Peptides against a protein of PDB entry 4N7V. Designs and how they scored, part 19

Target 1, 222 residues: chain A of PDB entry 4N7V
Amino acid sequence: TLRSITSPLVAHRLKPIRQKTKKAVVSILDSEEVCVELVKEYASQEYVKEVLQISSDGNTITIYYPNGGRGFPLADRPPSPTDNISRYSFDNLPEKYWRKYQYASRFVQLVRSKSPKITYFTRYAKCILMENSPGADFEVWFYDGVKIHKTEDFIQVIEKTGKSYTLKSESEVNSLKEEIKMYMDHANEGHRICLALESIISEEERKTRSAPFFPIIIGRKP

## One batch from the design tools (peptide; aimed at target 1 T21 F107 L110 K114)

Design b2_p14_6_s3 (made by RFdiffusion4, then SolubleMPNN; from b2_p14_6, 5 letters changed)
Fold by OpenDDE base, seed 5:
Structure b2_p14_6_s3 (fold): chain B 222 residues (1-222), chain A 14 residues (1-14)
Amino acid sequence: as target 1 above (222 residues)
Amino acid sequence: SLEKELAELFEEWE
């Protein structure tokens, strides 16, 4: 099943973006829908031959072939769907489109990992919890130049000197220099606070049932 | 940069 290889993409709260390559254009629209345009070149002109339009919650996929399959000239936005469209739920998407959906999902996930959900200013650092899930990325930008980037898979440290390294195990974390451990301790505390705030704010969002509270900024840079 | 990472992702999956 498609679900066994990817989860429905979630594009909520993401800013619009349009990324072009030779073969495709992927967009997050103002509506927070995701569009994958498959591009072909004929006589030095680019044409959109196929479009996958995915809902913001990833559960609905609309597929259409512009201009009766002949293609529509590439523009600054996806061509509008015609009456000859196919609409699928996530679980009913034909297998031939799974790869493209998977790509769209990875694209969105990457964007989410770079999209601030909570920004928290401490006395020493700017902490940022990102939108991706599970295990959201967490970045700490210390005002003195040190940076710590936590992901689900690793921790990256950039020291004042510019020296950078990655930590992939608890043993490696425990082997850090004492001075770096102090930064790590602060980062971990900021991370804990952001996660706690995320939980509290999300609960209030659920109760309010209105516009989203995120992204949110807490504190100010000293 | 984000753009670079996105471009790399596209090249991998296209």
Scores: peptide ipSAE 0.145, ipTM 0.811, DockQ to the pose 0.871
OpenDDE base, seeds 1, 2, 3, 4: peptide ipSAE 0.136, 0.123, 0.142, 0.134; ipTM 0.804, 0.799, 0.810, 0.804; seeds 1, 2, 3 fail the geometry check

Design b2_p14_6_s4 (made by RFdiffusion4, then SolubleMPNN; from b2_p14_6, 4 letters changed)
Fold by OpenDDE base, seed 3:
Structure b2_p14_6_s4 (fold): chain B 222 residues (1-222), chain A 14 residues (1-14)
Amino acid sequence: as target 1 above (222 residues)
Amino acid sequence: SLEEELQELFEEYE
């Protein structure tokens, strides 16, 4: 099943973006829907042959073939759906579209990993918790030039000298120089606080049913 | 890879 290889994509709170590749254009719309336009070149002109429009919660996929399948010239936005459309739920999506959905999902996940959800300014650093899940990326930009980037898979450290390295195990973290451990300790504290705030704010957001509270900025740069 | 193709864009997006 599609669910066995990916979960429904989540594009909530993401800013609009349009990215062209060789064979496709992927977009997040103002509506927070995700569009994958499949592009074919003919006589030095690019045409959109197929469009997958995915709802912001990833659960509804609308597929259409512009201009009766003949294709529509590539433009600065997806072509409008025609009357010849197919609408599927995530669990009923035909297998032939799974790879395209997976592409959209990976794109959205990447965008989420670069989209601030919580920005927290401490005495020493700018901390940013991103939108991706599970295990949201967490970045710490120290004002003195040190950077720490935490992901679900690794921790990247950039020192003042520009020296960069990646840590993939607790053993490697424990082997850090004492001076770097101080930065790591601060980063971890900032991370803990951001996660706590995320939980509290999310709960209040659920209760109020108002406009999204995120993204949010806490504190000020010194 | 997707990440490689989109790296420049996402740096600007951030």
Scores: peptide ipSAE 0.033, ipTM 0.648, DockQ to the pose 0.126
OpenDDE base, seeds 1, 2, 4, 5: peptide ipSAE 0.032, 0.033, 0.033, 0.033; ipTM 0.716, 0.718, 0.715, 0.721; seeds 1, 4, 5 fail the geometry check

Design b2_p14_7 (made by RFdiffusion4)
Pose (drawn by RFdiffusion4):
Parts: structure tokens; C-alpha cells; sequence
Structure b2_p14_7 (pose): chain A 222 residues (1-222), chain P 14 residues (1-14)
């Protein structure tokens, strides 16, 4: 059953983005709702045959077929719903559309992985904690020129040369130059600080009923 | 294939 494989998507605090493609148009609206529009081409013009719209919390799914000859003319914004529409909860979503919800879930998870939640400026680097929690990606751009990309599985180092390599395990990073560990440790301290900063602020957010406390930009680029 | 195009577009824009 859907939920066997996937969890409801989370599109909160994400910026609006629209993506065209040969098959469909997947987007995130200003209301932070995820919209998936299937697209067909006819008479040198594009038609829409199905629209999936998912709530910000991913719990509510609305699907409408503007069933008509020629479907729906493709535009820059999602079309208004027709009358032959549908609405389901996440658990009550039919066996159909499951391939499409999973696609939307990946789209959102990808966007969150490139969405800054906390931006921290150190003496030596710009630190960014991303949105794809838990275990969000951590990216460090040293003013020195070195780039470090941390994942729950990976550590990625891009030296000033452009010489790039990936370090997966604790043993792999220990196979180091005892100078690059400074970049590694400074980035890890920055990661420690951002995870700590995120916790005490999101805790205050649960105490409140206001506009989101994210994203945050801390300090300034010297 | 479709996913690769979408992923590349997102990387270019973000």
C-alpha cells in the first residue's frame, strides 16, 4: 500500500519553482502546494490530460480531469479545477496515481536538498544547512576556495585546484593530509553550530504561532 | 530520462 514505500511529502518553506519537460510540468506554487500536470502535444500545441495537486503537508491530494476534447491548453500557471474533480487523503489515495505521488515526493525531496535553512558566515567559510531533514545536506564554501559537501552517507571535498574526491567512511577521511582536516574540522564545527542553532530556534517556533523562523542568514560575508 | 532532465534543470536554476 502507498505508505509502504513512501511518506507524505513536505513542501513547507520552499520557494516557487516551475519545471517544464517533454512529458509533464511539475511545480511548487506560491501557496507551497505541489502541482503535477500531465502534458500531451497536438497540432503543434500542448494539451493537459491530468492534474495532481498535493497539499503542503502532503496529506491532501486533489486530482481533476478537465475531460474535454483537446484537454487543457498549457499555460504558465496551473489551470482552474473543473467539475469532474476528486479529493483523497494520503491513505485513501487509489492504487492509481501512486507512481505519480512518488515522483512528486522525489521532486520535493530534491528541491529541499538545495534549499538553505540556515546560512552561517564564519571567519573562513560560508556554511549552509539545507532543508531535507532529518540529516540534511551540509555545504561549506570556504573563501579560501575549497568546497565541502556533507551528506548523511558522504563527505565531498573540492580543493582549490578543482581536484575533487569523495570520502565515505571515518576510515576514509582519516586517510588524509593533516592540513585538510582543518577544513574538515572547521566545517564539522560549523555543522555542529547550525544543528544547534536550528534546534533552539525551531523549539521557540513550536512555542509560537507565527510566520516561519526559516530560512536564516547569520553573520555577513567579510 | 525525464527525471534526469528535471534534475538537471533544478541544478541549473538553484
Amino acid sequence: as target 1 above (222 residues)
Amino acid sequence: EEWEEVEENIEEEL

Design b2_p14_7_s1 (made by RFdiffusion4, then SolubleMPNN; from b2_p14_7, 7 letters changed)
Fold by OpenDDE base, seed 4:
Structure b2_p14_7_s1 (fold): chain B 222 residues (1-222), chain A 14 residues (1-14)
Amino acid sequence: as target 1 above (222 residues)
Amino acid sequence: DEWKELEEQLDKEL
């Protein structure tokens, strides 16, 4: 199943973006829908041959073939759907489109990893919890120039000197110099607080059924 | 560059 290889993408709260690659253009629209335009080159012109338009919650996929499958010249936005559109649910998406959906999903996940959900200013740092899930990226920008970037897979440290290294295990974290451990401890505390706030705010958001509370900014730079 | 890495991954998927 498609679900066995990816979850429905979530594009809520993401800003519009358009990214051209070799084979496709992927966009997040103002509507927070995601469009994958499959691009082919013919006679030195790029044409959109196929479009997957995915709902903001990832559960509905609309597929169409511009200009009766002949393609539409690549422009600054996806071509509008016209005739012979197909609409699928996530669980009913034909297998031939799974890789294209996965493409969109990975793009959205990357955008989410760069999209602040919670910005928290501490005495020492600007902490940012990103939108991606599971295991949201967490960045800590210390005012003295140290940076810590936590992902699900690793922790990257950039020291004041510009020295950069990546930690992939708890053992490596435990082997850090004491001065760096202090930064890590602060980062971890900021992370804990952001996760706690995310939980609390998400619960209130669920209850109120109003406009999204996120992104939020907590505190201010001292 | 994460975008470049993504592009390389995506090109393999398409």
Scores: peptide ipSAE 0.051, ipTM 0.780, DockQ to the pose 0.098
OpenDDE base, seeds 1, 2, 3, 5: peptide ipSAE 0.050, 0.051, 0.040, 0.052; ipTM 0.773, 0.777, 0.732, 0.781; seeds 2, 5 fail the geometry check

Design b2_p14_7_s2 (made by RFdiffusion4, then SolubleMPNN; from b2_p14_7, 7 letters changed)
Fold by OpenDDE base, seed 2:
Structure b2_p14_7_s2 (fold): chain B 222 residues (1-222), chain A 14 residues (1-14)
Amino acid sequence: as target 1 above (222 residues)
Amino acid sequence: DLWEELEKQLDEEL
């Protein structure tokens, strides 16, 4: 099943974007829907041959073929749906569309990993918890130039000199120079605080059932 | 670069 290889994409709170790749144009619309335009070149012109429009919660997929399948010239926005529209739920999506759905899902996941959910300014750094899940990315931009990027899989450190390296185990973290360890300790504390705040704010959002509280900014740069 | 990463990762899905 599709569910065995990916979960429904989640595009809530993401800003509109349109990104061209070699084979497709992927968009997040103002409605937070996701569109995949499959692009082919003919006579030095790009045409949209197929469109997958996916709901913001990833559960509904609308598929259409512009201009009766002849294709529509690539423009600054997805072509409007025609009379030949197919609508599927996530669990009923035909297998032939699974890779295209994964394409959209990967795009959304990557965008989420770069979309601030919580921005927290400390005395020493700008901390950012991202929208992706599970294990949201966490970035720390120290005002002195040090940068730390935490993901589920690794920690990347960029020192003041521009020297960069990746840590993949706790042993490597423990082997850090004392100076760098101080930055790591601060980053970890900021991370803990952001996670705690995320939990608290999410709970209040659930209770209120109003407009989204995120993204949120806490504090200001000193 | 985010967009370069997107092209690398996403085009493999199609």
Scores: peptide ipSAE 0.047, ipTM 0.777, DockQ to the pose 0.137
OpenDDE base, seeds 1, 3, 4, 5: peptide ipSAE 0.047, 0.040, 0.046, 0.047; ipTM 0.768, 0.729, 0.776, 0.778

Design b2_p14_7_s3 (made by RFdiffusion4, then SolubleMPNN; from b2_p14_7, 6 letters changed)
Fold by OpenDDE base, seed 4:
Structure b2_p14_7_s3 (fold): chain B 222 residues (1-222), chain A 14 residues (1-14)
Amino acid sequence: as target 1 above (222 residues)
Amino acid sequence: DEWEELEKQLDEEL
């Protein structure tokens, strides 16, 4: 199943973006829908041959073939759907489109990893919890120039000197110099607080039917 | 660059 290889993408709260690759253009629209435009080149002109338009919650996929499958010249936005559109649910998406959906999903996940959900200013740092899930990226920008970037897979440290290294295990974290451990401890505390706030705010957001609470900014730079 | 890496991954998926 598609679900066995990816979850429905989530594009809520993401800003519009358009990214051209070799074979496709992927966009997040103002509507927070995601479009994958499959691009082919003919006679030095790029044409959109196929479009997957995915709902903001990832559960509905609309597929169409511009200009009766002949293609539409690549422009600054996806071509509008016209005739012979197909609409699928996530669980009913034909297998031939799974890789294209996965493409969109990975793009959205990357955008989410760069999209602040919670910005938290501490005495020493600007902490940012990103939108991606599971295991949201967490960045800590210390005011003295140290940076810590936590992902699900690693922790990257950039020291004041510009020295950069990546930690991939708890053992490596435990082997850090004491001065760096202090930064790590602060980063971890900021992370804990952001996760706690996310939980609390998400619960309140669930209880209310108003506009989204995120992104939020907690505190201010001292 | 994360975008370049993504592009590579995406090109492999398409």
Scores: peptide ipSAE 0.054, ipTM 0.776, DockQ to the pose 0.100
OpenDDE base, seeds 1, 2, 3, 5: peptide ipSAE 0.041, 0.042, 0.042, 0.054; ipTM 0.729, 0.732, 0.730, 0.775

Design b2_p14_7_s4 (made by RFdiffusion4, then SolubleMPNN; from b2_p14_7, 8 letters changed)
Fold by OpenDDE base, seed 4:
Structure b2_p14_7_s4 (fold): chain B 222 residues (1-222), chain A 14 residues (1-14)
Amino acid sequence: as target 1 above (222 residues)
Amino acid sequence: DFEEELEKQLDEEL
């Protein structure tokens, strides 16, 4: 099943963006819907042959073929759907579209990994919890120039000198210089706090029918 | 670079 490969994408709170790749143009619209435009080149012109428009919650996929399948010239926005529109739920999406959905999903995940959900200013650093899930990216920008970037897969450290390295195991973390461990300890504490706040704020957001609470900024730079 | 990262991660899906 598609669900065994990926979860429904979530584009809520993401800013509009349009990114061209070799084979496609992927966009997040003002509506927070995600569009994948499949691009083909004919006679040095680029045409959109197929469009997947995915709802902001990832659960509805609308597929259409511009200009009756003849293609529509690539423009600065997705072509509008006209006729022969197919609508699918996530769980009913034909297998032939799964890779294209995965493409959209990975794009959204990438954008989410760069989209602040919680910004938390400590005495020593600007901490940022990103929107991606599971295992949201967490960045710590220390005011003295040290940077720590945590992902689900690794921790990247950039020291004051610009020296950069990646840690992929707990043993490597434990082998850090003592001075770097201090930064790591602070980063971990900031991370814990951001996760706790995310939980609390999300719960309050669920209880209320108001506008989204995120993104949120906590504290101020000293 | 965002574009480079996107190309690397996403183009393999298509």
Scores: peptide ipSAE 0.035, ipTM 0.702, DockQ to the pose 0.140
OpenDDE base, seeds 1, 2, 3, 5: peptide ipSAE 0.035, 0.032, 0.034, 0.034; ipTM 0.707, 0.696, 0.704, 0.711

Design b2_p14_8 (made by RFdiffusion4)
Pose (drawn by RFdiffusion4):
Structure b2_p14_8 (pose): chain A 222 residues (1-222), chain P 14 residues (1-14)
Amino acid sequence: as target 1 above (222 residues)
Amino acid sequence: ELEEELEELAEEWE
């Protein structure tokens, strides 16, 4: 059953983005709702044959077929719903559409992996903690020129040369130059600070009923 | 980068 494979998507705090493609148009609206529009081409013009709209919390799914000859003319914004529409909870979603919800879930998870949640400016680097929690990606751009990309699985180092390589495990990073560990440790301290800063602020957020406390930009680029 | 990754994701799904 859907929910065997996937968890409801989270599109909160994400910026509006629209993505055209040969097959469909997947987007995130200003209301932070995820919209998936299937697209067909006819008479040198594009038609829409199905629209999936998922709530911000991913719990509510609305699907409408503007069933008509020629479908729906493709525009820059999602079309208004017709009358032959549907609405399901996440658990009550039919066996159909499951391939499409999983696609939308990946789309959102990808976007969150490139969405800054906390931006921290150190003496040596710009630190960014992303949105894809838990274990969000961590990116460090040193003013020195070195780039460090931290994942729950990976550590990625891009030296000033452009010489790039990936370090997976603790043993692999130990196989180091004892100078690059400074970049590694400074980035890890920055990661420690951002995870700590995120916790005490999101804790105050649960104490409140206001506009989101994210994203945050801390300090300034010297 | 994000636009490239989104194109790859669309290609895989096609």

Design b2_p14_8_s1 (made by RFdiffusion4, then SolubleMPNN; from b2_p14_8, 4 letters changed)
Fold by OpenDDE base, seed 1:
Structure b2_p14_8_s1 (fold): chain B 222 residues (1-222), chain A 14 residues (1-14)
Amino acid sequence: as target 1 above (222 residues)
Amino acid sequence: SLEEELEKLSEEYE
């Protein structure tokens, strides 16, 4: 099943973006829908032959073939759907479209990992919790030049000298120099605070059913 | 950058 290889994508709160590649264009629209345009080249002109339009919650996929399947010239936005439209739920998406959906999902997840959800300024650093889930990326930019990037899979450290290394286990973290441990401790504290605030704010959003509170900025640069 | 990572991602599906 599609669900066995990916979860429904979530594009909520993401800014519009359009990424062109050789064979496809992937977009997040103002509506927070995601579009995958299949691109073909004919006589040195690029045409959109197929479009997957995915709802912001990933649960509805609309597929259409522009210009009766002849293709529509590639433009700065996806072509509008015409009369030949197929609509699928996530669980009913034909297998031939799974790869394209997976691409869209990974695209969105990557964008989310670079999209600030909470920005928190401490005395020593700018901390950023990103939108991706589970295990949102967390970046700490220390004002003295040290950077720590935490993901679900690893921790990357960039020292003042520009020396960079990746930590993938607690053993490696424990083997850090004492000076670096101080930065790590601060990063971990900032991370904890951001996660706590995310939980509190999300609960308030649920209660009020109002417009999203995120992204937010907490504190100010010294 | 985001753009570089997106390009790498796209190569997996082309």
Scores: peptide ipSAE 0.296, ipTM 0.888, DockQ to the pose 0.899
OpenDDE base, seeds 2, 3, 4, 5: peptide ipSAE 0.271, 0.289, 0.294, 0.287; ipTM 0.877, 0.885, 0.886, 0.884

Design b2_p14_8_s2 (made by RFdiffusion4, then SolubleMPNN; from b2_p14_8, 4 letters changed)
Fold by OpenDDE base, seed 4:
Structure b2_p14_8_s2 (fold): chain B 222 residues (1-222), chain A 14 residues (1-14)
Amino acid sequence: as target 1 above (222 residues)
Amino acid sequence: DLEKELEKLAEEYE
């Protein structure tokens, strides 16, 4: 099943973006929908032959073939659907579209990993919890130049000297120099706080049914 | 850099 490969993408709160490659253009729209445009070149002109328009919650996929399948000239935005539109739920998406959906999903996840959800200023650092899930990326920019980037898979450290290394196990973390451990401890504390705030704010957001509370900034740069 | 990472991702699907 598609669900065994990926979860429905979530594009809520993401800023619009349009990325063109050789064979495709992927966009996050102002509506927070995601569009995958399949591009073909004919006579030195690029045409959009197929469009997957995915809802912001990833659960609905609208597929259409511009200009009756003849293609529509590539423009600065996806072509509007007109005729012969197919609509699928996530669980009913034909297998032939799974790879394209997966691409869109990974695209969104990558964008989310670079999209601040919570910015928290401490005495020593700017902490940023990103939008991706599960295991949101967490970045700590210390004011003295040290940077720590935590992902679900690794921790990257950039020291004042510019020396960079990646940690992939707790053993490696425990083997760090004491000076670096202090940075790590602070990063972990900031991370804990951001996660706690995320939980609290998300709950209040659910209760109030108001406009999105995120992204949010806590504190100020000293 | 997001753009570079997105380009790398795209290469996996082309």
Scores: peptide ipSAE 0.448, ipTM 0.931, DockQ to the pose 0.900
OpenDDE base, seeds 1, 2, 3, 5: peptide ipSAE 0.447, 0.430, 0.446, 0.448; ipTM 0.932, 0.928, 0.932, 0.932

Design b2_p14_8_s3 (made by RFdiffusion4, then SolubleMPNN; from b2_p14_8, 4 letters changed)
Fold by OpenDDE base, seed 4:
Structure b2_p14_8_s3 (fold): chain B 222 residues (1-222), chain A 14 residues (1-14)
Amino acid sequence: as target 1 above (222 residues)
Amino acid sequence: DLEEELKELHEEFE
C-alpha cells in the first residue's frame, strides 16, 4: 500500500514555493496545496504533461493531463485543471502515481524541516522547533556561535571554532566534552519547553477553531 | 541549507 511507503503529506502553514528541476516542477501553492508538474521537452520548449495536485492534508490527489495529454507550456504556475480530471483518495491512489506522491511528500517534509513552528529565545540561544513530523527538527543557535541541530536521526554540533560533528547514539552524546554537554543540556531544555508549548498551543487552537496560531515566537533576543 | 538538500532530493527522484 501507499501508506506502507509514506504517510499523507501535510502542507499546512507552509509558505508558497516553486522548485523547478529537469523533469518536474514541485510547488506549494498559496492555497497550501502541493503540485507536481511532470515536464517534457519538445523542440527546445518545456511542456507540462501531467499534474498531480495534492490537497494540503495530503488525502486528496487530483490528476489531470493538460491539453488532453498534449501538454501545456511550462509557466510560472501550474496549468489550470482541464475537464478530464481524476480524483483519488490517498488510499485509492493508483500505484503508478506512488513514486510521484512520495516525491511530493519528501519535498514537503524537507520544507517542513526548515519551516519554523516555534521560535523560542532563551538567555543563551535562539531555539527553533520546525514543522516536520514525527520528530520535528530542532535547531539551537547560541549567541556565542555554537549551533546544535537535532533531527530524529542525529544531532549535529557546530562549535565556536567551526568544528562540526554528528552524534548518532546516546553513547556518543555521553562522551561529549563537559563544555559541550552544557550546550546540549540547554538545547534539550529548550527542546522540552518547545514541545510542551506546542502541545498547549495546539490544544488551544483546537478549542478555538480559529486561524492557525503557528508559527509563534516566544520571547526576544536579549 | 534547504537548497542543497533539495538538490539531493531532486537528484534522487530524477
Scores: peptide ipSAE 0.143, ipTM 0.828, DockQ to the pose 0.834
OpenDDE base, seeds 1, 2, 3, 5: peptide ipSAE 0.143, 0.133, 0.136, 0.136; ipTM 0.827, 0.825, 0.826, 0.825

Design b2_p14_8_s4 (made by RFdiffusion4, then SolubleMPNN; from b2_p14_8, 4 letters changed)
Fold by OpenDDE base, seed 3:
Structure b2_p14_8_s4 (fold): chain B 222 residues (1-222), chain A 14 residues (1-14)
Amino acid sequence: as target 1 above (222 residues)
Amino acid sequence: DLEEELKKLAEEYE
């Protein structure tokens, strides 16, 4: 099943973006829908032959073939759906489209990993919790030049000297120099605070049923 | 940055 290889994408709160490659254009629309345009070249002109339009919650996929399948000239936005539109739920998506959906999902996840959800300024650093899940990326930019980037899979450290290394286990973290441990401690504290705030704000958002509270900025750079 | 990573991702599906 599609669910066995990917989860429904979540594009909520993401800013619009349009990324063109050789064979495809992927867009996050202002509506927070995601579009995958399949591009073919004929006589030095690019045409959109197929469009997958995915809802912001990833559960609905609308597929259409512009201009009766003949293709529509590539423009600065996806072509509008015409006749012969197919609409599928996530669980009913034909297998032939699974790879394209997976691409869209990974695209969105990557964008989410670079999209701030909470920005928290401390005395020593700018901390950023990103939108991706589970295990949102967390970046700490110390004002003195040190950077710590935490992901679900690793911790990357960039020291003042420019020395960079990646930590993939607790053992490696424990073997850090004392000076670096101080930065790590601060990063961890900031991370904890951001996670706590995320939880509290999300709960209030649920209760209020208003516009999204995120992204949010807490504090100011000294 | 993001754009380059997205480009790299796209190459996996082309």
Scores: peptide ipSAE 0.503, ipTM 0.943, DockQ to the pose 0.877
OpenDDE base, seeds 1, 2, 4, 5: peptide ipSAE 0.499, 0.499, 0.499, 0.501; ipTM 0.942, 0.943, 0.942, 0.943

## One batch from the design tools (peptide; aimed at target 1 L38 R99 R106 F107)

Design b2_p15_1 (made by RFdiffusion4)
Pose (drawn by RFdiffusion4):
Structure b2_p15_1 (pose): chain A 222 residues (1-222), chain P 15 residues (1-15)
Amino acid sequence: as target 1 above (222 residues)
Amino acid sequence: ELEEELEELAEEFFS
């Protein structure tokens, strides 16, 4: 059952983005709702044969077929719903559409992995904690020129040369120049600080009923 | 970069 494989997507605090493609148009609206429009081409013009719209919390799914000859003319914004429409909860979503919800889930998870939640400026680097919690990606751009990319699985180092390599495990990073560890440890301290900063601020957010406390930009680029 | 990754995601899904 859907929910075997996947959890409801989370598109909160994400910026609006629209993505065209040969098959479909997947987007995130200003209301932070995820919209998936299937697209067909006819008479040198594109037609829409199905629209999936998922709530911001991913719990509510609305699907409408503007069933008509020629489907729906493709535009820059999602079309208004027709009358032969549908609405399901996440758990009550039919066996159909499951391939499409999973696609939308990946789309959102990819966007979050490139959405800054906390931006921290240190003496040596620009630190960014991303949106794909838990274990969000951590990116460090040293003014010195070195780039460090931290994942739940990976550590990625891009030296000033452009010489790039990936370090997976604790043993792999220990196989190191005792100078690059400074970059590693400074980035890890920055990661420690951002995870700490995120916790005490999101805690205050649960105490409140207001506009989101994210994303944050802390300090300034010297 | 994000647009390239989204294009790859669409190719994988609709392949």

Design b2_p15_1_s1 (made by RFdiffusion4, then SolubleMPNN; from b2_p15_1, 4 letters changed)
Fold by OpenDDE base, seed 5:
Structure b2_p15_1_s1 (fold): chain B 222 residues (1-222), chain A 15 residues (1-15)
Amino acid sequence: as target 1 above (222 residues)
Amino acid sequence: SLEEELQELHEEYFS
């Protein structure tokens, strides 16, 4: 099943974006829907031959072939669905579209990993908890130039000297210089606070059913 | 960058 290889994508709260590659254009729309446009070139003109439009919650996929399958000239936005429209639920998506859906999902995850959910200014750093899940990325930009980037898979450190390295195990973290450990400790504290605030705010959102509270900014840059 | 990551992702799915 599709569910065995990916979860429904979640594009809520993401800003509109359009990214072109050689064979595809992927977009997040103002509606927070995600579009994958499959592009082919004919006579030095790029045409959109197929479009997957995925709802913001990932559960509905609308597939259409512009201009009766002949393709529509590539523009600054996806072509409007007019002809040859099929609508599927996530669990009913034909297998031939699974790879493209997976692409869209991974794209959304990338965007989410770079989309601030909580920005927290401390005395020493700008901390940012991102939107991706599970295990949201967490970035700490120290005002003195040190940077720590935490992901579910690794921790990247950029020192004042410009030296950069990646830590993938606890043993490597424990082997850090004491000076770097101080930065790591601060980063971890900021991370804990952001996660705690995320939980509290999310619960309030659930209770009030109001407009989204995120993204938020906490504190002020010194 | 996002663009670089996307390019790598694209190559994985469309090459």
Scores: peptide ipSAE 0.321, ipTM 0.902, DockQ to the pose 0.812
OpenDDE base, seeds 1, 2, 3, 4: peptide ipSAE 0.321, 0.302, 0.304, 0.310; ipTM 0.904, 0.898, 0.898, 0.899

